# Peptides against a protein of PDB entry 3T7K, part 135

Target 1, 248 residues: chain A of PDB entry 3T7K
Amino acid sequence: KAEKILARFNELPNYDLKAVCTGCFHDGFNEVDIEILNQLGIKIFDNIKETDKLNCIFAPKILRTEKFLKSLSFEPLKFALKPEFIIDLLKQIHSKKDKLSQININLFDYEINGINESIISKTKLPTKVFERANIRCINLVNDIPGGVDTIGSVLKAHGIEKINVLRSKKCTFEDIIPNDVSKQENGGIFKYVLIVTKASQVKKFTKLINDRDKNETILIVEWNWCVESIFHLNVDFTSKKNVLYQKK

## One batch from the design tools (peptide; made by RFdiffusion4, then SolubleMPNN)

Design b2_p21_3_s2 (from b2_p21_3 with E1M E8K E10K D12E)
Fold by OpenDDE base, seed 3:
Structure b2_p21_3_s2 (fold): chain B 248 residues (1-248), chain A 21 residues (1-21)
Amino acid sequence: as target 1 above (248 residues)
Amino acid sequence: MIEELKKKIKEELEKAEKNAL
C-alpha cells in the first residue's frame, strides 16, 4: 500500500532520521504510515538503545522526560523536531488533490524551540557534558523524585560512570564515594559530588565529609542543576543556580 | 484524523509535563 501511495512522487526525500518520540505519538502509527515513513528514511523507535544510533527526537517542546534528556546525549543529535513535521508530511502524502511531484517539507521549519545549532553542535563533541566537567562518580539520594534508576540512567547517558545511591537517613561517611578523576590542571575537580533533595541532607553530608575529610572539595546540587547542565550541554561552575553547597 | 492527532498530542504533552523529572 505504501509503495502505491508514494509512486505518485517522482523523487522521495531521504530524511535519514532514527528517532524517538516523547510527549507525542504514544499510540504509534498505522502499518501503512510506518512503511511510508521508512521509505522516506524516517525510523521511529519505542526505546532508546545505543545500538540504534539514534539521531532525532520528536517532541512538542523541550520536556523533562527521560527520552528528551537522553536525546541530548545522542552522537550526534541531528534534529529535534516538532511532531507537526510527521503530521504535515503524512498529510501531504495522503492528499489526493496535490499533483505534487515532490514532497516539499523542510526539517528546519519544524525545529523545537530552544534547541538551537549551538546545542546541536555540542552533541558532536567527543565527550559527554559531565565528562567534560570532570564529574564521573556521584552520590545520589534515594528519595530523588523520578527514582534513582531513571535519574541515574539519564546521568549515565551524559557521562556519569558511577552512581552511588545514598540512604539519606542511614548513610555514614563510609557510604559516600569520591569522584575519582585525575587532577587536570585547568579546573577545580570536586572530590565529592552529591545530588540531594533537602536542606537537611546538605547539612548532614557537609558535616559527615568535613568531619572526616576536612580539606576536600565538595559540590552539592539539586537535580535542576543537572537538568540545566543537560539542556545547555555545558556545566557552568560560575553559576550558583541550583547549587546548595560548594567548597573549593 | 489530524485534529484527533493534535488532541492526542496535547493530552500526551500534559501527561509528560505531569511526569516531568
Scores: peptide ipSAE 0.567, ipTM 0.940, DockQ to the pose 0.928
Fold by OpenDDE base, seed 2:
Structure b2_p21_3_s2 (fold): chain B 248 residues (1-248), chain A 21 residues (1-21)
Amino acid sequence: as target 1 above (248 residues)
Amino acid sequence: MIEELKKKIKEELEKAEKNAL
């Protein structure tokens, strides 16, 4: 059926997209449309797997979903596209009225607002955003909204190697792990990095660390600090936004 | 068909915003 539909075109584009969707296309595509998209070099995946070498995300806008946040870790993310790309493409293909011998849909016209070439270019870097920031080991409180597994999975996609989950009410100093990064000579490494949800945790962890490991560097942030860092593919250590405690 | 697709996108967007991390 797809071949018959596409036979009216003298030339077919190859978009070379391996994509996931978020905030759109929950019900998926029908079998015919999937086959049409496949013939155009567009493959949609249900889930993110490293083996699939994903290079694209479809979303209406920048979203704080697991898929969207992880898409910024693709190697590289080539395209972040609005779902209207697929809609307009399928509309043109299924149109009987258009005597069009060619598909005239340019993917560059469907970029997600706020995902620019500066962001895309950073996905071509050999390192992940937190790796570049010398953050390899973090402490994460167990009461984090979204759950430690989801949040942890996003953080790992962006270069955090070890996530230590802290039982916020019962944890001691011995439960807190250091960010074991080889001291680069030029500074900016925090020995203790923590993601917390409330001010009482800041008070607790700062006390525990300062009482047992005096004069060490501490970074305590909200989850939003991580999100902003991901959306920019850069950690700004000069910003106090979403930083709850910092000791250099 | 397009209006239905737009409606579905809107609904999924609202859900994604509600369930934002």
Scores: peptide ipSAE 0.579, ipTM 0.942, DockQ to the pose 0.948
Fold by OpenDDE base, seed 5:
Structure b2_p21_3_s2 (fold): chain B 248 residues (1-248), chain A 21 residues (1-21)
Amino acid sequence: as target 1 above (248 residues)
Amino acid sequence: MIEELKKKIKEELEKAEKNAL
């Protein structure tokens, strides 16, 4: 059926999109529209898998969803597009009135506001954002909103290799893992990196670490510190925003 | 069909905003 619909066009674009959707198209597409999109080089996946070599996200705007945050880790993210791209494309294709020789929809007209070329260019870097920041191992409190699995999965997508989950009420110093990174010459490496939710946790962990390992470097942040770092694809160690405790 | 798609997108966006990480 899709072939018959597309046969009216002399030339078909190949958009070369391997995409996931967030904040749109939850019910998916009908079989004919999926086939049409596939013939135009647009493949939509339900879930993020590394094997699929995803290069695109569809969303109405910047969102704090797992899919959106992970899309910024694609290698590279080529396009971040509004769902109107698909809607307008399908409208043009299903239009019986216009003997259109060509599909005239430019994907650049549908870019998500705030995902600019600077962000896209950083997704072409050989390293992930937290890898570049020398953050390999982190401590995450178990009461994090969104859950440790989801938050942990986002952090791993962005180059954190090891996530240690801390039971905030029961944890001891021995439960806290160091950020095991070889000293690179040009970057302040924090020996202990922690993501916490409460001021009481800051007091607890700073005491535990300082009592047992007095001279070591500590970074304690909120989840929003990670989100801002992901959205910028850069860690700004000069910013105090969302930093709860820092010892250099 | 298009108006229904736009409505669904709006509803999904509101859901995504409520479930923000």
Scores: peptide ipSAE 0.557, ipTM 0.935, DockQ to the pose 0.933
Fold by OpenDDE base, seed 4:
Structure b2_p21_3_s2 (fold): chain B 248 residues (1-248), chain A 21 residues (1-21)
Amino acid sequence: as target 1 above (248 residues)
Amino acid sequence: MIEELKKKIKEELEKAEKNAL
């Protein structure tokens, strides 16, 4: 059926998209439209798997979903597109208008606002955002909204190797793991990195660390610090935004 | 069909925003 629909075109583009969707197309596509998209080199996957070599995200805008946040870790993310791309494409294909020689839809016209070439270019880097920031091991409080598994999965996608979950009410100093990174000369290495949700946790962890490991470097941030770092694919250590405590 | 799809996307977007990490 799809072949018959596409036979009216003399040439078909190959978009070479391996995509996931977020905030759109939850119900998926009908079998014909899936096949049409496949013939155009557009494969849509339900879930992110590294083996699929995903290179595209469909979303109406920048979202704070697991899929969207992880899409910025694709190697590379080639395109971040609005769902209107698929809508307009399918609309053109299903149009009964005469033999169109070509499908005239440009991917660049459908870019998600705020995902610019600067962001896309950073996804071509050989390192992940937190890896570049010398953040390898973090402490994450167990009461994090979204859950430690989801948040942890996003952080791992962006180069965090080890996530230590802290039971905020019961944890001791011995439960806090150091960020085990080689001392690079660039003064942006923190021995202890923590993601917390409450000011009381800041007070607790700063006390525990300072009482037992004096003069060590500490970074305590909100989850929003991680999100902003992901959205920019850069950690700005000069920014105080979403930083709750910093000791250099 | 397109209007329905746009409506669904709007609804999904609102859900995604509510469930933001």
Scores: peptide ipSAE 0.569, ipTM 0.940, DockQ to the pose 0.917

Design b2_p21_3_s3 (from b2_p21_3, 7 letters changed)
Fold by OpenDDE base, seed 1:
Structure b2_p21_3_s3 (fold): chain B 248 residues (1-248), chain A 21 residues (1-21)
Amino acid sequence: as target 1 above (248 residues)
Amino acid sequence: MIEELKEKFEEELKKAEENAL
């Protein structure tokens, strides 16, 4: 069926999109439309798998979903597109009125607001955002919204190797892991990195660390610090935004 | 069909915003 619909076009584009969707496309495409998209080199996957070599995300805007946050870790993310791209594409293909010999849709007209070429270019870097920031081992409180597994999975996608889950009420100093990174000559390395949800946790962890390891560097942040770092694909250590405690 | 797709997208967007990390 798709072939018959596409036969009116002399040349078909190959978009080479391997995409996931978030905030759109939950069950909207019929089998014919999926086949049409596949013939145009557009493959939409339900879930993120490393083996699929995903290079695209469809979303109406920047979202704080697991899929969106992980899409910024794609190698590279080629396109972040609004779902209107697919809608307009299918409309043009199904249109009987236009004897269009060619599909005339520019991908750049459908870019997600706030995901610019500067962000896209950073996804081509050989390192992940937290790897570049010398953050490999973190401590995560167990009461984080979204759950430690989901949050941990996002953080791992962005270069955190080890996530230590802290039971905030029962943890001791011995439960806190150091950020074991080789000192790069020119980079500020924090020995202890913690993601917390409450001011009481800041007081607790700062006391535990300072009582046992008084001269060490500490970074305690909110989850929003991680989100902002992901959305910019850059860690800004000069910003105090979402930083709860810092000791250099 | 396309109008139905748009409505579904609005619902999915709302759900994504409600379940934001």
Scores: peptide ipSAE 0.564, ipTM 0.929, DockQ to the pose 0.910
Fold by OpenDDE base, seed 3:
Structure b2_p21_3_s3 (fold): chain B 248 residues (1-248), chain A 21 residues (1-21)
Amino acid sequence: as target 1 above (248 residues)
Amino acid sequence: MIEELKEKFEEELKKAEENAL
């Protein structure tokens, strides 16, 4: 069926999209439409797997979903597109009125607002955002909204290698792990990096660290600090936004 | 079918916003 529908076009584009969807429906396509998309080089996956070499995200806007946040770690993310791209493409293909010899849909017309070429270009870098920021090992409180597994998975996708989960009520200094990064000359390296949810945790962890490991560098942030860093694919250490405690 | 897809998109968007990290 798909071949018969596409046979009316003299030339078919190859979009070369390996995509996931978030904030939009991914299972709504009939078998014919899936086959049409496949013939146009568009493949939509249900889940993120490294083996699939994903290069695209479909979403109506910037979202704080696991899929969206992880899509910014794709190598590279080639396109961040609104789902209307697929809708308009299928509409054009199913249109009987248009004696169109070719499909006239430009991917660039469907870019997600706020995901520009500057963001896309950073996904081509050989390093991940937290790797570039010299953040390899972090401490994460166990009461983080979204859960430590999901949050941890996002952070790992962006270059954090080790996530230590802290039991906020019962943790001691010995439970806090250092950020084991070799001193590179040009980057502020924090020995202790913590993601916390409450001001009481800031007070607790700062006391524990300062009492036992004096004069060490500490960074305590909210989850929003990580999100902003991901959305910009850059860590801005000059910003105090979402930073709860910093000792250089 | 396309209208049904739009409604499903709206539902999925709502879920995504409710489950925002």
Scores: peptide ipSAE 0.564, ipTM 0.929, DockQ to the pose 0.889
Fold by OpenDDE base, seed 5:
Structure b2_p21_3_s3 (fold): chain B 248 residues (1-248), chain A 21 residues (1-21)
Amino acid sequence: as target 1 above (248 residues)
Amino acid sequence: MIEELKEKFEEELKKAEENAL
């Protein structure tokens, strides 16, 4: 059925999209439309797997979903598109009865607002955002909204290798892991990096660390510090936004 | 079918906003 529909065109584009969807419909394409999209080089997946070599996200806008945050870790993210791209494409294919030279839909007309070429270009870098920031090992409090598994999965996608979950009420200094990174020439490495939810946790962890390891560097941030770093694909150590405690 | 896709987008967007990290 799809082949007969597409035979109306003299030339078919190959979009080469391996995509996930968030904040828009991903379940409910009929079998014919899925086959049409496949013949145009468009594959939509339900979940993110590294083996699928995903290069595209469909969303109506920038979202704080797991899928959207992880899409910025794709290698590279080629396109971030509004779902209207698929709708308009299928409409054009189904509406035209006569033989046409080509499909007239430009991917660039459907870009998600705020995901510009500067962001896309950073996804081509050989390193992840937290890797570039010399953040390899972090401490994460167990009472974080969204849950430690989801938050941890996003952070790992962006280059954090080890996530230590802290039980905020019961943890001691021995439960806090160092950020074990080799000294690089051009940046302050924080020995202890912590993501916390409450001011009481800041007071607790600063006391525990300073009482046992007085001369070491500490960075304590909110989850929003990580989100902003992901959305910019850059860590700004000059910003105090979402930083709760810093010792250089 | 395409019209049904559009109606579901608003529901999925609302769900995504409710599940924001």
Scores: peptide ipSAE 0.563, ipTM 0.930, DockQ to the pose 0.879
Fold by OpenDDE base, seed 4:
Structure b2_p21_3_s3 (fold): chain B 248 residues (1-248), chain A 21 residues (1-21)
Amino acid sequence: as target 1 above (248 residues)
Amino acid sequence: MIEELKEKFEEELKKAEENAL
């Protein structure tokens, strides 16, 4: 069926999109439209798998979903597009009125607001955002909203190698792992990096660390610090936003 | 069908916002 619909076009674009969707297109495409999109080089996947070499996200705006956050770790993320791209594309294809010899839709007209070329360009870097920030091992409190598995999966996608889950009420100093990174002379490396949810956890962990390891560097942040770092694909150590405790 | 897709967007967006990490 799709072939018959597309036969009216002399040339078909190949968009070469391997995409996931978030905040849109949940169970919305019929088989014919999926086939049409596939003929145009647009493949939409239900879930993120590394083997699929995903390069695109469809979303109406910047979202804090697992899919959206992980899409910024694609290698590269080529396009972050509004769902209107697909809608307008399908409308043009199904339109009987226009003897359109060609599909005339530009991907750049459908960019998600706030995901600019500066962000896209950073996804071409050989390193992940937290790797560039010398954050490889973190401590994560077990009461984090969204759950440690989901949050941990997002963090790992962005270059965190090891996630230590802390039982905030029962943890001791021995339960806290160091951020084991090679000392770069000028890189602002924190020995202890922690993501916490409560001020009481800040007090607890700062005490535990300072009592046992008095001169070490500590970074305690909210999850929002990680999110902002992901959205910018850059860690700004000069910002105090979402930083709960810092000892340099 | 395309119109149905648009109507579902608001619901999916709402779900995505509710499930924000």
Scores: peptide ipSAE 0.565, ipTM 0.929, DockQ to the pose 0.866

Design b2_p21_3_s4 (from b2_p21_3 with K7E E8K E14K K18E)
Fold by OpenDDE base, seed 3:
Structure b2_p21_3_s4 (fold): chain B 248 residues (1-248), chain A 21 residues (1-21)
Amino acid sequence: as target 1 above (248 residues)
Amino acid sequence: EIEELKEKIEEDLKKAEENAL
């Protein structure tokens, strides 16, 4: 059926999109539209898998969803597009009135606001954002909103190798893991990196660490510090925003 | 069917915002 619909076009674009959707198309597409999109080089996946070599996200705007946050870790993210791209494409294809020899839809007209070329260019870097920041091992409190598995999976997508989950009420110093990175010459490596939810946790962890390891570097941040770092694909260590405690 | 897709986007967006990390 899709072939018959597309046969009216002399040339079909190949968009070469391997995409996930967030905040749109939850119910998916009908079989005909999926076939149409596939013939145009648009493949939509339900879940993020590294093996699929995803390069695109569809979303109405920047979102704080697992899919959106992980899409910024794609290698590269080629396009971040509004769902109107698909809608307008399908409208043109299903239109009986248009003696259109060609599909005239440009991907660049459908960019998500706030995802610019600077962000896209950083997804071509050989390293992930937290890897570049020398953050490989983190401590994550078990009461993090969204859950440790989801938050942990996002952080791992962005170059965190090891996530240690801390039971904030019961943990001791021995439960806190160091950030095992080789001292590079040009950047303050934090020995202890922690993501916390409460001021009481800051007090607890700073005391535990300083009592046992007084001279070590500590970074304690909110989840929003990670989100901002992901959205910018850069860690700004000069910013105090979402930093709860820092010892260099 | 395409108009239904548009209406569903608003619902999907709302759900995504409610489930924000």
Scores: peptide ipSAE 0.624, ipTM 0.951, DockQ to the pose 0.943
Fold by OpenDDE base, seed 1:
Structure b2_p21_3_s4 (fold): chain B 248 residues (1-248), chain A 21 residues (1-21)
Amino acid sequence: as target 1 above (248 residues)
Amino acid sequence: EIEELKEKIEEDLKKAEENAL
């Protein structure tokens, strides 16, 4: 069916998109439209798998979904597009009125607001955002909204190798893992990095660490610190935004 | 069908915002 619909076009673009969707197309597409999109080099996947070599995200705007946050870890993310790209494409293809010899849809006209070329360019870097920040091992409190598995999966996609889950009420100093990174000459390294949800946890962990390891560097942040770092593909250690405690 | 797809996108967006991490 798709071939017959597309036969009216002299040339078909190959968009070379391997995409996931978030905040749009939850019901998917009909079989004909999937086949049309596939013939245009647009493959939509339900889930993120590293093996699929995903290079695109469809979303109406910047979202705090697992898919969106992980899409910024794609190698590279080539395009972050509004769903209107697919809508306009399908509309043009299904249109019987226009003697269209060619599909005239430019991907750049559908860029998600706030995902610019600077962000896209950073996804081509050989390192992940937290790797560049010398954050490899973190402590994560078990009461984090979204759950430790989902949050942990996002953090791992962005270069965190080890996530230690802290049971905030029962944990001791011995339960806190160090951020074991080789001292690179030019980067501030925090020995203890923690993501917490409450001010009481800040007081607890700062006390535990300072009582046992008084001279060590500590970074305690909110989840929003991680989100902002992901959205910018950069960790700004000069900003105090979403930083609850810092000891250099 | 395309107008229905646009309305569904608005609903999907709202759901995604409600389930934000």
Scores: peptide ipSAE 0.623, ipTM 0.950, DockQ to the pose 0.959
Fold by OpenDDE base, seed 2:
Structure b2_p21_3_s4 (fold): chain B 248 residues (1-248), chain A 21 residues (1-21)
Amino acid sequence: as target 1 above (248 residues)
Amino acid sequence: EIEELKEKIEEDLKKAEENAL
């Protein structure tokens, strides 16, 4: 059926997209439309797997979903596109009225607002955003909204190697792991990095660390600090936004 | 068909925003 529909075109584009969707197409596509998209070099996957070498995300806008946040870790993310790309493409293909011998849909016209070339270029870097920031080991409180598994999975996609989950009420100093990064001579490495949800946790962890490991560097942030760092593919250590405690 | 697709995207978007991390 797809071949018969596409036979009216003298040339077919190859978009070379390996994509996931978020905030759109939850019900997927019918078999004919999937086959059409496949013939156009558009393959849509249900889940993110590293083996699939994903290079695209479809979303209406920048979202705080697991898929969107992880898409910024693709190697590279080539395209972040609005769902209207697929809609307009399928509409043109199914149109009987258009005497068009060619598909005239340019993917560059469908970029997600706020995902620019500067963001895309950073996904071509050989390192992940937190790796570049010298953050390899973090402490995460167990009461984090979204759950430690989801949040941890996003953080790992962005170069955090080890996530230590802290039981906020029962944890001691011995439960807190250091950020074991080889001292680069030029500073900016925090020995203790923590993601917390409450001001009471800041007070607790700062006391535990300062009482047992005096004069060490500490970074305590909200989850929003991580999100902003991901959306910019850069950690700004000069910003106090979403930083709850910092000791250099 | 486009209106239905747009409506469905709006619903999917709303669900994604409700489940934001």
Scores: peptide ipSAE 0.620, ipTM 0.949, DockQ to the pose 0.931
Fold by OpenDDE base, seed 5:
Structure b2_p21_3_s4 (fold): chain B 248 residues (1-248), chain A 21 residues (1-21)
Amino acid sequence: as target 1 above (248 residues)
Amino acid sequence: EIEELKEKIEEDLKKAEENAL
């Protein structure tokens, strides 16, 4: 059916999109529209898998969803597009009135506000954002909103190799893992990196670490510190925003 | 069909915002 619909066009674009959707198209597409999109080089996936080599996200705006946060880890993210791109494309294709020789929809007209070329360019870097920041091993409290699995999956997508989950009420110093990174010359490496939710956790972990390992570097942040780092694809160690405790 | 698609996007967006990390 899709072939017959598309046969009216002399030339078809190949958009070369491998995409996921967030905040749009939760019900998916009908079989004909999926086939149409596939013939235009647009493949939509339900879930993020590294094997699919995803390069695009559809969303109405910047969102704090797992899919959106992970899309900024694509290698590269080529396009972040509004759902109106798909809507306008399908409208033009299903229109019986216009003997259109060509599909005249430019994907650049549908960019998500706030995902600029600077962000897209950083997704072409050979390293992930937390890898560039020398953060490989983190401690995550078990009472994190969104759950340790989801938060952990986002952090791993952005170059954190090891996530240690801390049971905040029962944990001891021995439960806290160091950020095992070889000393690079030009970057402040924190031996202990922790993501916490409460001021009581800051007091607990700072005491545990300082009592046992007094001279070591500590970074304790909120989840929002990670989110801001992901949205900028850069860790700003000069910012105090969402930093709860820092010892250099 | 177009208005229905826009309404669905608005609903999906609201759900995504409610489930923000």
Scores: peptide ipSAE 0.621, ipTM 0.949, DockQ to the pose 0.950

